# Peptides against a protein of PDB entry 5ONS: the designs that were tried, part 148

Target 1, 181 residues: chain A of PDB entry 5ONS
Amino acid sequence: MFKKFDEKENVSNCIQLKTSVIKGIKNQLIEQFPGIEPWLNQIMPKKDPVKIVRCHEHIEILTVNGELLFFRQREGPFYPTLRLLHKYPFILPHQQVDKGAIKFVLSGANIMCPGLTSPGAKLYPAAVDTIVAIMAEGKQHALCVGVMKMSAEDIEKVNKGIGIENIHYLNDGLWHMKTYK

## One batch from the design tools (peptide; made by RFdiffusion4, then SolubleMPNN)

Design b2_p26_8_s3 (from b2_p26_8, 14 letters changed)
Fold by OpenDDE base, seed 1:
Structure b2_p26_8_s3 (fold): chain B 181 residues (1-181), chain A 26 residues (1-26)
Amino acid sequence: as target 1 above (181 residues)
Amino acid sequence: SEVEKVIEEQYKKLKEEAKTLPEYVE
């Protein structure tokens, strides 16, 4: 989603959200990520305005105090940014790729099944379309936010093709955006 | 579902173990 993303070229505008809209978004976030509920007031304090940075390709980034928190495309589901995920690793269920897959993930490539079934990888139960945090063998932090294109069961059985779609990864355009005030 | 239960348990575990991590991967 952000492989060729540049803040200067791909950001269209920024809007401050109304209270009612913020409430709706918070409810949606809780629905998508139930574990975030106790932390949501810390992540999105009531006193702080919530903004949406509108980008090309119908991408919207939810921000508070310049911090990029979540993003979505075409008003679909929200994804946490890696920066937020690093603070709150439990927002997403985890999957772990092997060491060899790291370089490909960091290039924006989708995650192939063998990278999730090989020694060093850890594949956890997850349904298709589940948004997941991608961990890596020997690494402490998530390097990617992805979407399951196959169930964990099918990844194990088929062990061929794209298992997880790469949505947001370290050093992509969103990562380098860092903040938006 | 069983998958949902496993995910929920993982969330709980991760929440308990979770701490603020550095901004970037070393």
Scores: peptide ipSAE 0.155, ipTM 0.529, DockQ to the pose 0.623
Fold by OpenDDE base, seed 4:
Structure b2_p26_8_s3 (fold): chain B 181 residues (1-181), chain A 26 residues (1-26)
Amino acid sequence: as target 1 above (181 residues)
Amino acid sequence: SEVEKVIEEQYKKLKEEAKTLPEYVE
């Protein structure tokens, strides 16, 4: 989603959200990520304005005090940014790729099934379409936010093809954006 | 590798800023 993303070229505008819209978004976030509820007031304090940065390709980034928190495309589900996920790693269920897959993930490649079933990888139960944090063998922080294209069960059984779609990865255009005020 | 080096540098920075929280909450 952000392989060739550049703030100067791909950001269209920024709008401040109304209270009612913020409430709706918070409810959606809790629905998508139940574990975030106790932390939501810390992440999105009531006293702070919430903004949406509108980008090309129908991408929207949710921000508070310039911090990039979540993003979505075409008003679909929200994804946490890696920067937020690193602060709150429990927001998403995890999957772990082996060491050999790291360089490919960081190039924006999708995660292939063998990279999730090989030694060094860890595959946890998850349904298709689940948004997941991609961890790496021997690393503490997530390097990617992805979407399950197959269930964990099918990944194990079939062990061929795209297991997880790469949505946002370390050092992509969104990562380098850092902040927006 | 150079890629791994970049990752390590990023992780070092993140570790300094990261909050101590459980990675899995039941």
Scores: peptide ipSAE 0.059, ipTM 0.436, DockQ to the pose 0.041
Fold by OpenDDE base, seed 5:
Structure b2_p26_8_s3 (fold): chain B 181 residues (1-181), chain A 26 residues (1-26)
Amino acid sequence: as target 1 above (181 residues)
Amino acid sequence: SEVEKVIEEQYKKLKEEAKTLPEYVE
């Protein structure tokens, strides 16, 4: 989603949200990520304005005090940014790729099944379309936010093709954006 | 709540194991 993204070229505008809209978004986030509810007031304090950065390709980024928190495309599901995920690693269920897959993921490549089934990888139960945090063998921070393209069960059984779609990864355009005020 | 306790425990464990982002710098 952000492989070719550049803040200066791909951001259209930024709007401050009304209180009612913020409440709606918070409810949506809780619905998507039930475990985030106890932390949401810390992530999005009531006293702080919430903004949406509108980008090309129908991408929207939710921000508080310039911090990029969540993003979505075409009003689809919200994804946490890696920066937020690093602060709250439990927001998403995890999958772990092996050491050899790291360089490919960091280039924006989708995660192939062998990278999830090989020694050093850890594959946890997850259904198709589940948004997941991609961890890596020997690393502590997520390197990617992805979407299951196959169920964990099918990844294990078939072990061929794209297991997880790479949505957002370290050093992509969103990562380099850092903040937006 | 019970959910908060579980999340808090998981969070603490993850923080204890956390390293720095430079771990991905080549």
Scores: peptide ipSAE 0.146, ipTM 0.582, DockQ to the pose 0.172
Fold by OpenDDE base, seed 3:
Structure b2_p26_8_s3 (fold): chain B 181 residues (1-181), chain A 26 residues (1-26)
Amino acid sequence: as target 1 above (181 residues)
Amino acid sequence: SEVEKVIEEQYKKLKEEAKTLPEYVE
């Protein structure tokens, strides 16, 4: 989503959200990420305005005090930014790729099944279309936010093809954006 | 690699702010 993203070229505008809209978004976030509810007031304090950074390709980024929190495309599901995920790693279920897959993930490549089934990888139960945090062998923090294109069960059985779609990864355009005020 | 160095630096910066999974999260 952000492989060719550049803040100067791909950001269209930024709007401050009304209270009613913020409440709706918070409800959506809780629905998607139930475990976030106790932390939501810390992540999105009531006293702080919530803004949407509108980008090309119908991408929207939720921000609070310049911090990039979540993003979505075409009003689809919200994804946490890696920066937020690093603070709250429990927001998403995890999958772990082996060491060899790291360089490919960081190039924006989708995650192939063997990178999830090989020694050094860890594959946890997850259904198709689940948004997941991609961890890496020997690393503490997620390097990618992805979407399961196959169930964990099918990844193990088939063990070929695209297992997880790469949505947002370290050092992509969103990562380099860092903040937006 | 240079990319790995950047990643490691970012990890170091974020470690102090990282939170753990609370017991109520399934």
Scores: peptide ipSAE 0.037, ipTM 0.430, DockQ to the pose 0.039

Design b2_p26_8_s4 (from b2_p26_8, 11 letters changed)
Fold by OpenDDE base, seed 1:
Structure b2_p26_8_s4 (fold): chain B 181 residues (1-181), chain A 26 residues (1-26)
Amino acid sequence: as target 1 above (181 residues)
Amino acid sequence: SEVEKVEEEQYKKLKELSKTLPPYVE
């Protein structure tokens, strides 16, 4: 989603959200990520304005105090940014790729099944379309936010093709955006 | 590789950042 993303070229505008809209978004976030509820007031303090950065390709980034928190495309589900995920790693279920897959993930490549079933990888139960945090062998922090294109069960059984779609990865355009005030 | 070097650098930065973050990040 952000492989060829540049803040200067791909951001259209930024709007401040009304309280009613913020409430709706918070409810949606809790629905998508139940574990975030106790932390939501810390992540999105009531006193702080919430903004949406509108980008090309119908991408919207939810921000508070310049911090990029979540993003979505075409008003679909929200994804946490890696920066938020690093602070709250429990927001998403995890999958772990092997060491050899790291370089490909960081190039924006989708995650192939062998990278999730090989020694050094860890594949956890997850349904198709689940948004997941991609961990890596020997690494502490998530390097990618992805979407299961196959269930964990099918990844194990089929063990070929795209297992997880790469949505947002370390050092992509969104990562380099860092903040938006 | 260059990608690996960049990765390593980023993770080092994240490690330092984690020292100031809540325990769940460590």
Scores: peptide ipSAE 0.020, ipTM 0.486, DockQ to the pose 0.043
Fold by OpenDDE base, seed 5:
Structure b2_p26_8_s4 (fold): chain B 181 residues (1-181), chain A 26 residues (1-26)
Amino acid sequence: as target 1 above (181 residues)
Amino acid sequence: SEVEKVEEEQYKKLKELSKTLPPYVE
C-alpha cells in the first residue's frame, strides 16, 4: 500500500473530525481490536483533536497530536501503523517469518507460504482476511502489517503461493512520514 | 464454524499477549 508512497506527493488534505465521528471510529476500533479498549483513552485522549489525513488511492490516516495511529483504504478495515504497533504489540495477532524472508518483506513483497512454515518461522492459527503483525526470526519488533490470504491451516497444508499480503512494512513511505501535525 | 473457532483462538492469544507484552508508556 505504501511501497511508492511519498508524503509530499500522495497526501491530499487533512480534516479534523467531529466528536460524534470520533466516537464512531473508536467503536469500530474496539470491534476490530478488542484488546485495545483499555488503552484507547491513552492512545486517543478525549481532550485531543482527531484528524484524518487523506491520501491518494483512497487512503486515510488517523492521527492524534501529529502521531499516525491507524490507516484504512476505501473505508475498509483499520490497520495500525507500525509505530503504534511497536508501542502496543498486542493489538494484532502475530505471525513470524524466517530469517531468509526478512529482506523480501522489507522490499514490500508478499509473504510466501514457505517463509511461514520453515524452521525459524512460527505459524499461529488465523483465519483468512485476519490482519496480523509480522514478526521475524531474531527480531524484536514487527517488520510488517499484513493480511492473511490463506488460513494458517491452509498455509501449512498447501505450503505454496502467497500466504500473507504485505500491507505496511518498515522503511516504507508511511514509516518515513513519522508525524503529521 | 471453523472461522469462529479460529477467531476465538486469536482472541485468546491477544489476551495472553496483552498480559506479557506491555505497551509503551511515555
Scores: peptide ipSAE 0.026, ipTM 0.577, DockQ to the pose 0.220
Fold by OpenDDE base, seed 3:
Parts: C-alpha cells; structure tokens; sequence
Structure b2_p26_8_s4 (fold): chain B 181 residues (1-181), chain A 26 residues (1-26)
C-alpha cells in the first residue's frame, strides 16, 4: 500500500474529526481489536483532537497529536501503523517469518508460504483475511503489517503461493512519514 | 546490505524507545 508512497506527493489534505465521528471510529477500533479497549484512552486521549490525513488512492491515516496511529483504504478495515504496533504489540495476532524472508518483506514483497513453515518461522492459527503482525526470527519488533491470504491451516497444508499479503512494512513510505501535524 | 543496515538502525532505536513503552498485555 505504501511502497511508492511519499508524503509530499501523495497526501491531499488533513481534516479534524468531529466528536461524533471520533466516537464511531473508536467503536470500530474496539470491534476490530478488542484488546485495545483498555488502552484506547491512552492512545487517543479525549482532550486531544483526532485528525484524518487523506491521501491518494483513497488512503486515510488516523492521527493524534501528529502521531500516525491507524490507516485504512476505501473505508475498509483499519490497520495499525508499525509505530503504534511497536508500542502495543498485542493489537494484532502474530506470525513469524524465517530470517531469510526478512529482506523480501522489507522490499515490500508478499510473504510466501515456505517463509512461514520453514525452521525459524512460527505459524499461529489464523483465518483468511485476518490482519496480522509479521514478526521475524530473532527480532523483537514487527517488520510488517499483513493480511492472511490463506488460513494458517492451509498455509501449512499447501505450503505454496502467497500466504500473507504485505500491506505496510518497515522503511516503506508510511514508515518514513514519522509525524503529521 | 543496505536493507539490513536500515533494519539494524531502526531496531536499535526501537529498543531504546521500548524502555518507555507500556508492558505487553496478553
């Protein structure tokens, strides 16, 4: 989603959200990420305005005090930014790729099944279309936010093709967009 | 590689930042 993203070229505008809209978004976030509820007031303090950075290709980034928190495309599901995920790693279920897959993930490549079933990888139960945090062998922080294109069960059985779609990865255009005020 | 260097730098920064982050909750 952000492989060719540049703040100067791809950001259209920024709007401050009304209280009612913020409440709706918070409810959506809790629905998607139930574990975030106890932390939501810390992540999105009531006293702080919430803004949406509108980007090309119908991408929206949710921000508070310049911090990039979540993003979505075409009003689909929200994804946490890697920066938020690093603070709250429990927001998403995890999958771990082997060491050899790291360079490909960081190039924006989708994650192939063998990278999830090989020694050094860890595959956890997850249904298709689940948004997941991509961990890596020997690393403590997520490298990528992805979407399961196959269930964990099917990845293990078939072990061929795209297992997880790469949505947002370390050092992509969104990552380089550190803040936006 | 350049990618590995960037990764290493970022993880070093994250390690320092993690000291001030809330605990992991299961």
Amino acid sequence: as target 1 above (181 residues)
Amino acid sequence: SEVEKVEEEQYKKLKELSKTLPPYVE
Scores: peptide ipSAE 0.021, ipTM 0.469, DockQ to the pose 0.041
Fold by OpenDDE base, seed 2:
Formats: C-alpha cells, structure tokens, sequence
Structure b2_p26_8_s4 (fold): chain B 181 residues (1-181), chain A 26 residues (1-26)
C-alpha cells in the first residue's frame, strides 16, 4: 500500500474530525481490536484532536498530535501503523517469518507460505482476512502489518502461494512519513 | 483481566526497551 508512497506527493489534505466522528471511529477500533479498549484513552486522549490525513488512492491516516496511529483504504478496516504497533504489540495477533523472508518483506513482497512454515517461522491460528503483525526470527519488533490471505490451517496444508498480503512494512512510505501535524 | 495484565506487562517491557532502541526501529 505504501511502497511508492511519499508524504509530499501523496498527501492531499488533513482534516480535524468532529467529536461524533471520533466516537464512531473509536467504536470501530474497539470492534476490530478488542484488546485496545483499555489503552484507547492513552492512544487517543479525549483532550487531543484527532485528524485524518487524506492521501491518494483513498488512503486515510488517523493522527493524534502528529502521531500516525491507524490507516485505512476506501473506508475498509483500520490497520495500526507499525509505529503504534511497536508501542502496543498486542494490538494484532502475530505471525513470524523466518530470517530468509525478512529481506523480501522489507521490499514490500507478499509473504509466501513457505516463509511461514519453515524452521524459524512460527505460524499461529488465524482466519483468512485477519490483520496480523508480522514478526521475524531474531527480531523483537514487527516488520510488517499484513492480512491473512489464507487461514493458518490452509497455509500449513497447502504451503504454496501467498499466505499473507504485505500491507505496511518497515521503511516503506508510511514509515518514513513518521509524523504529520 | 488476565489479558489486560499481560498487555500491561508487555507495554511496560516495551517502554523500557524503547529507551535504548535504535532510531530506525522506533
């Protein structure tokens, strides 16, 4: 989603959200990520304005005090930014790729099934379309936010093709955006 | 809840770790 993303070229505008809209978004976030509810007031303090950075390709980024928190495309599901996920690693269920997959993930490539079933990888139960944090062998922080294109069960059984779609990865355009005020 | 306790612990550990993390990781 952000492989060729550049803040200067791909950001259209930024709007401050009304309270009612913020409430709706918070409810959506809790629905998607139930475990975030106790932390949501810390992540999005009531006293702080919430903004949406509108980008090309119908991408929207939720920000608070310049911090990029979540993003979505075409009013689809929200994804946490890696920067937020690094602070709250429990927001998403995890999957772990092996060392060999790291360079491909960081190039924006989708995650192939063998990278999730090989030694050094760890595949945890997850349904198709689940948004997941991609961990890597020997790394402490998520390298990528992805979406299960197959269930974990099917990844193990088929072990071929795209297991997880790469949505947002370290050093992509969103990562380099860093902040927006 | 038990889940919340685990999350809090994870957050605390991460917060401490973040103090020494390289800039490219933060």
Amino acid sequence: as target 1 above (181 residues)
Amino acid sequence: SEVEKVEEEQYKKLKELSKTLPPYVE
Scores: peptide ipSAE 0.021, ipTM 0.487, DockQ to the pose 0.166

## One batch from the design tools (peptide; made by RFdiffusion4, then SolubleMPNN)

Design b2_p27_1_s1 (from b2_p27_1, 11 letters changed)
Fold by OpenDDE base, seed 5:
Structure b2_p27_1_s1 (fold): chain B 181 residues (1-181), chain A 27 residues (1-27)
Amino acid sequence: as target 1 above (181 residues)
Amino acid sequence: SESEKEAEELSKEGEKEIEELLKKLEE
């Protein structure tokens, strides 16, 4: 999603959200990520304005005090930014790729099944379309936010093709954006 | 708060790990 993203070229505008809209978004976030509920007031304090940065390709980034928290495309599901995920690693279920897959993930490549079934990888139960944090062997922080294109069960059984779609990865355009005030 | 401090610490640790990882990839 952000492989060719540049803040200067791909950001269109920024809007401040009304209170009613913020409430709706918070409810949606809790629905998507039930575990975030106890932390939502810390992540999005009531006293702080919430903004949406509108980008090309129908991408929207939710921000509070310049911190990039979540993003979505075409009003689809929200994804946490890697920066937020590093602070709150429990927001997403995890999958772990092997050491050899790291360089490919960081190039924006989708995660192939063998990278999830090989020694050093850890594949946890997850249904198709689940948003997941991609961990790596020997690393403590998420490298990527992805979406399961196959169930964990099918990844193990079929063990070929795209297991997880790479949505947002370290050192992509969103990562480099850092803040937006 | 303590939870905010913990989150910030995790963030800082993450940044360091990423910097190291990116450095290795450039090599």
Scores: peptide ipSAE 0.239, ipTM 0.808, DockQ to the pose 0.109
Fold by OpenDDE base, seed 2:
Structure b2_p27_1_s1 (fold): chain B 181 residues (1-181), chain A 27 residues (1-27)
Amino acid sequence: as target 1 above (181 residues)
Amino acid sequence: SESEKEAEELSKEGEKEIEELLKKLEE
């Protein structure tokens, strides 16, 4: 989603959200990520304005005090930014790729099934379309936010093709954006 | 708060780990 993303070229505008919209978004976030509920007031304090950075290709980034928190495309599901996920690693269920897959993940490549079933990888139960944090062997922080294109069960059985779609990865355009005020 | 501090520490640790990772990839 952000492989060719550049803040200067791909940001259209920024709007401050109304209270009613914020409430709706918070409810949606809790629905998507139930574990975030106790932390949501910390992540999005009531006293702080919530903004949406509108980008090309219908990408929207939710921000508070310049911190990039979540993003979505075409009013689809929200994804946490890696920066937020590093603060709150429990927001997403995890999958772990082997050490050899790291370079491909960081190139924006989708994660192939063998990278999730090989020694050094750890595949945890997850349904198709689940948003997941991609961990790497020997690393403690997520390298990527992805979406299961196959269930964990099918990844193990088929072990061929795209297991997880790479949505947001370290050193992509969103990562480099860092803040927006 | 303590929880906020913990989150910030995790963030800093993440940044450090990423910097190290990126450095290795450039070698």
Scores: peptide ipSAE 0.297, ipTM 0.837, DockQ to the pose 0.109
Fold by OpenDDE base, seed 3:
Structure b2_p27_1_s1 (fold): chain B 181 residues (1-181), chain A 27 residues (1-27)
Amino acid sequence: as target 1 above (181 residues)
Amino acid sequence: SESEKEAEELSKEGEKEIEELLKKLEE
């Protein structure tokens, strides 16, 4: 989503959200990520304005005090930014790729099944379309936010093709934004 | 708050880990 993304070229505008819209978004976030509910007031304090950074390709980034929190495309599901995920690693279920897959993940490549079933990888139960945090052996922080294109069960059985779609990865255009005010 | 401090610490640790990882990949 952000492989060719540049803040200067791909950001269109920024709008401040109304209270009613913010409430709706918070409800959506809780629905997607039930475990976030106790932390939502910390992540999105009531006293702080919530903004949407509108980007090309119908990408929207949710921000509070310049911190990039979540993003979505075409009003689809919200994804946490890696920066938020590093602060709250429990927001997403995890999958772990082997060491050999790291360089490909960080190039924006989709994650192939063998990278999830090989020694050093850890594949946890997850349904297709689940948003997941991609971890790597020996690393404590997520390298990527992805979407399961196959269930964990099917990844193990088939062990061929794209297992997880790469959505947001370290050192992509979103990562480089850092903040936006 | 304590929880905010903890989250910020995790963020800082993450930044360091990522910087190290990226540096290693560039070698």
Scores: peptide ipSAE 0.281, ipTM 0.830, DockQ to the pose 0.091
Fold by OpenDDE base, seed 1:
Structure b2_p27_1_s1 (fold): chain B 181 residues (1-181), chain A 27 residues (1-27)
Amino acid sequence: as target 1 above (181 residues)
Amino acid sequence: SESEKEAEELSKEGEKEIEELLKKLEE
């Protein structure tokens, strides 16, 4: 989603959200990520304005105090940014790729099944379309936010093809954006 | 708050880990 993303070229505008809209978004976030509920007031304090950075390709980034928190495309599901995920690792279920997959993940490549079934990888139960944090062997922080294109069960059985779609990865355009005030 | 401090610490640790990873990839 952000492989060729540049803040200067791909950001269209920024809008401040109304209270009612913020409430709706918070509810949606809780529905998508139930574990975030106790932390939502810390992540999105009531006193702080919530903004949406509108980008090309119908991408929207939710920001508070310049911090990039969540993003979505075409009003689909929200994804946490890696920066937020590093602060709150529990927001997403995890999957772990082996060491050999790291370089490909960081190039924006989708995660192939062997990278999730090989020694050093850890595959946890997850259904298709589940948004997941991609961990790596020997690393403590998420390298990527992805979406399951196959269930964990099918990844193990088939062990061929794209297991997880790479949505947002370290050192992509969103990562380099860092903040938006 | 303490929880905010913890979150910021995790963030900093993550940044360091990533910087190290990126350096290794450039070698």
Scores: peptide ipSAE 0.278, ipTM 0.830, DockQ to the pose 0.109

Design b2_p27_1_s2 (from b2_p27_1, 14 letters changed)
Fold by OpenDDE base, seed 3:
Structure b2_p27_1_s2 (fold): chain B 181 residues (1-181), chain A 27 residues (1-27)
Amino acid sequence: as target 1 above (181 residues)
Amino acid sequence: SESEEEAKRLAEEGKKEIEEMLKKLAE
């Protein structure tokens, strides 16, 4: 989603949200990520304005005090940014790839099934379309936010094709954006 | 708060880990 993303070229505008809209978004976030509810007040303090950065390809980034928190495309599900996920690693369920997969993940490549079943990888139960944090053996912080394209069960059985779609990865265009005020 | 400070520490540690990873990839 952000492989060739550049703030100067791909951001269209930024709007400040009304209170009613913010309430709706918070409810959506709690529905998607129930574990975030106790932390939502410090992530999105009531006293702070919430903004949406509108980008090309129908991408929207939710921001508070310049911090990029979540993003979505075409009003689909919200994804946490890696920067937020590093602060709150429990927001997403995890999957782990082996050390050899790191360079491919960081190139924006989708994660193939063998990379999730190899020694050093850890595949946890998850349904198709689940948003997941991609970890790597020996690393403590997520390298990528992805979406299960197959269930964990099917990944093990079929062990061929795209297991997880790479949505947002370290050092991509969104990562380099850092803040937006 | 303690939770906010912990989140900041995790973020900082993450940045360091990432910088190290990127340096290795550049070699």
Scores: peptide ipSAE 0.156, ipTM 0.759, DockQ to the pose 0.090
Fold by OpenDDE base, seed 2:
Structure b2_p27_1_s2 (fold): chain B 181 residues (1-181), chain A 27 residues (1-27)
Amino acid sequence: as target 1 above (181 residues)
Amino acid sequence: SESEEEAKRLAEEGKKEIEEMLKKLAE
């Protein structure tokens, strides 16, 4: 989603959200990520304005005090930014790729099934379309936010093709955006 | 708060780990 993303070229505008919209978004976030509810007031304090950075390709980034928190495309599901996920690693269920997959993940490549079934990888139960944090063997912080294109069960059985779609990865355009006020 | 400080710590550690990873990729 952000492989060729550049803040200077791909950001259209930024709007401050109304209270009612913020409430709706918070409810959506809790629905998507039930475990975030106790932390949501910390992540999005009531006293702080919430903004949406509108980008090309119908990408929207939710920000508070310039911190990029979540993003979505075409009003689809929200994804946490890696920066937020590093602070709150429990927001997403995890999958782990082997060491060899790291360079490919960081190039924006989708995660192929063998990279999730190989020694050094750890595949945890997850349904198709689940948003997941991609961890790497020997690393403690997520390298990527992805979406299960196959269930964990099918990844193990089929072990061929795209297992997880790479949505947001370290060093992509969103990562380099850092903040936006 | 304590939880906020922990989150900040994790964020900083993440940045460090990433920097190390990126450095290795550049080699």
Scores: peptide ipSAE 0.181, ipTM 0.773, DockQ to the pose 0.109
Fold by OpenDDE base, seed 5:
Structure b2_p27_1_s2 (fold): chain B 181 residues (1-181), chain A 27 residues (1-27)
Amino acid sequence: as target 1 above (181 residues)
Amino acid sequence: SESEEEAKRLAEEGKKEIEEMLKKLAE
């Protein structure tokens, strides 16, 4: 989603959200990520305005005090930014790729099944379309936010093709934005 | 709060780990 993304070229505008809209978004976030509910007031304090940065290709980034929190495309599901995920690693279920897959993940490549079934990888139960944090062997922080394209069960059985789609990865265009005020 | 400080700590550690990884990739 952000492989060729550049803040200067791909950001269109920024809007401040109404209170009612913010409440709706918070409810959506809790629905998607039930575990976030106790932390949502910390992440999005009531006193702080919430903004959406509108980007090309129908991408929207939710921000509070300049911090990039979540993003979505075409009003689909919200994804946490890696920066938020590093602060709250429990927001997403995890999958772990082996050491050899790291360089490919960081190039924006989708995660192939063998990278999830090989020694050094750890594959946890997850259904198709689940948004997951991609961890790596020997690393403590997520390298990527992805979406399961196969169930964990099918990844193990078939062990061929794309297991997880790479949505947002370290050092991509979104990562380099850092803040937006 | 303590939870905020912990989140901040994790964020900083993450940044450090990433910087190290990126450095290795650049070599």
Scores: peptide ipSAE 0.217, ipTM 0.789, DockQ to the pose 0.109
Fold by OpenDDE base, seed 1:
Structure b2_p27_1_s2 (fold): chain B 181 residues (1-181), chain A 27 residues (1-27)
Amino acid sequence: as target 1 above (181 residues)
Amino acid sequence: SESEEEAKRLAEEGKKEIEEMLKKLAE
């Protein structure tokens, strides 16, 4: 989603959300990520304005105090940014790729099944379309936010093709954006 | 709060880990 993303070229505008809209978004976030509920007031304090950075390709980024928290495309599901995920690693279920897959993940490549079934990888139960945090062998922080394109069961069984779609990865355009005020 | 401090700590540790990883990739 952010492979060729540049803040200067791809950000269109920024709007401050009304209270009612914020409430709706918070409810949606809780629905998508139930475990976030106790932390939501910390992540999105009531006293702080919530903004949406509107980008090209119908991408929207939720920000609070300049911090990029969540993003979505075409009003689809929200994804946490890696920066938020590093603070709150429990927001997403995890999958772990082997060491060899790291360089490909960081190039924006989708995660192939062998990278999830090989020694050093850890594949946890997850349904298709589940948003997941991609961990790596020997690393403690997520390298990527992805979406399961196959169930964990099918990844193990078929072990061929794209297992997880790479949505947001370290050193992509969103990562380099860092903050937006 | 303690939870905020922990979150910041984790974020900082992550940054360090990432920087090290990126350095290795640049070699």
Scores: peptide ipSAE 0.235, ipTM 0.801, DockQ to the pose 0.109

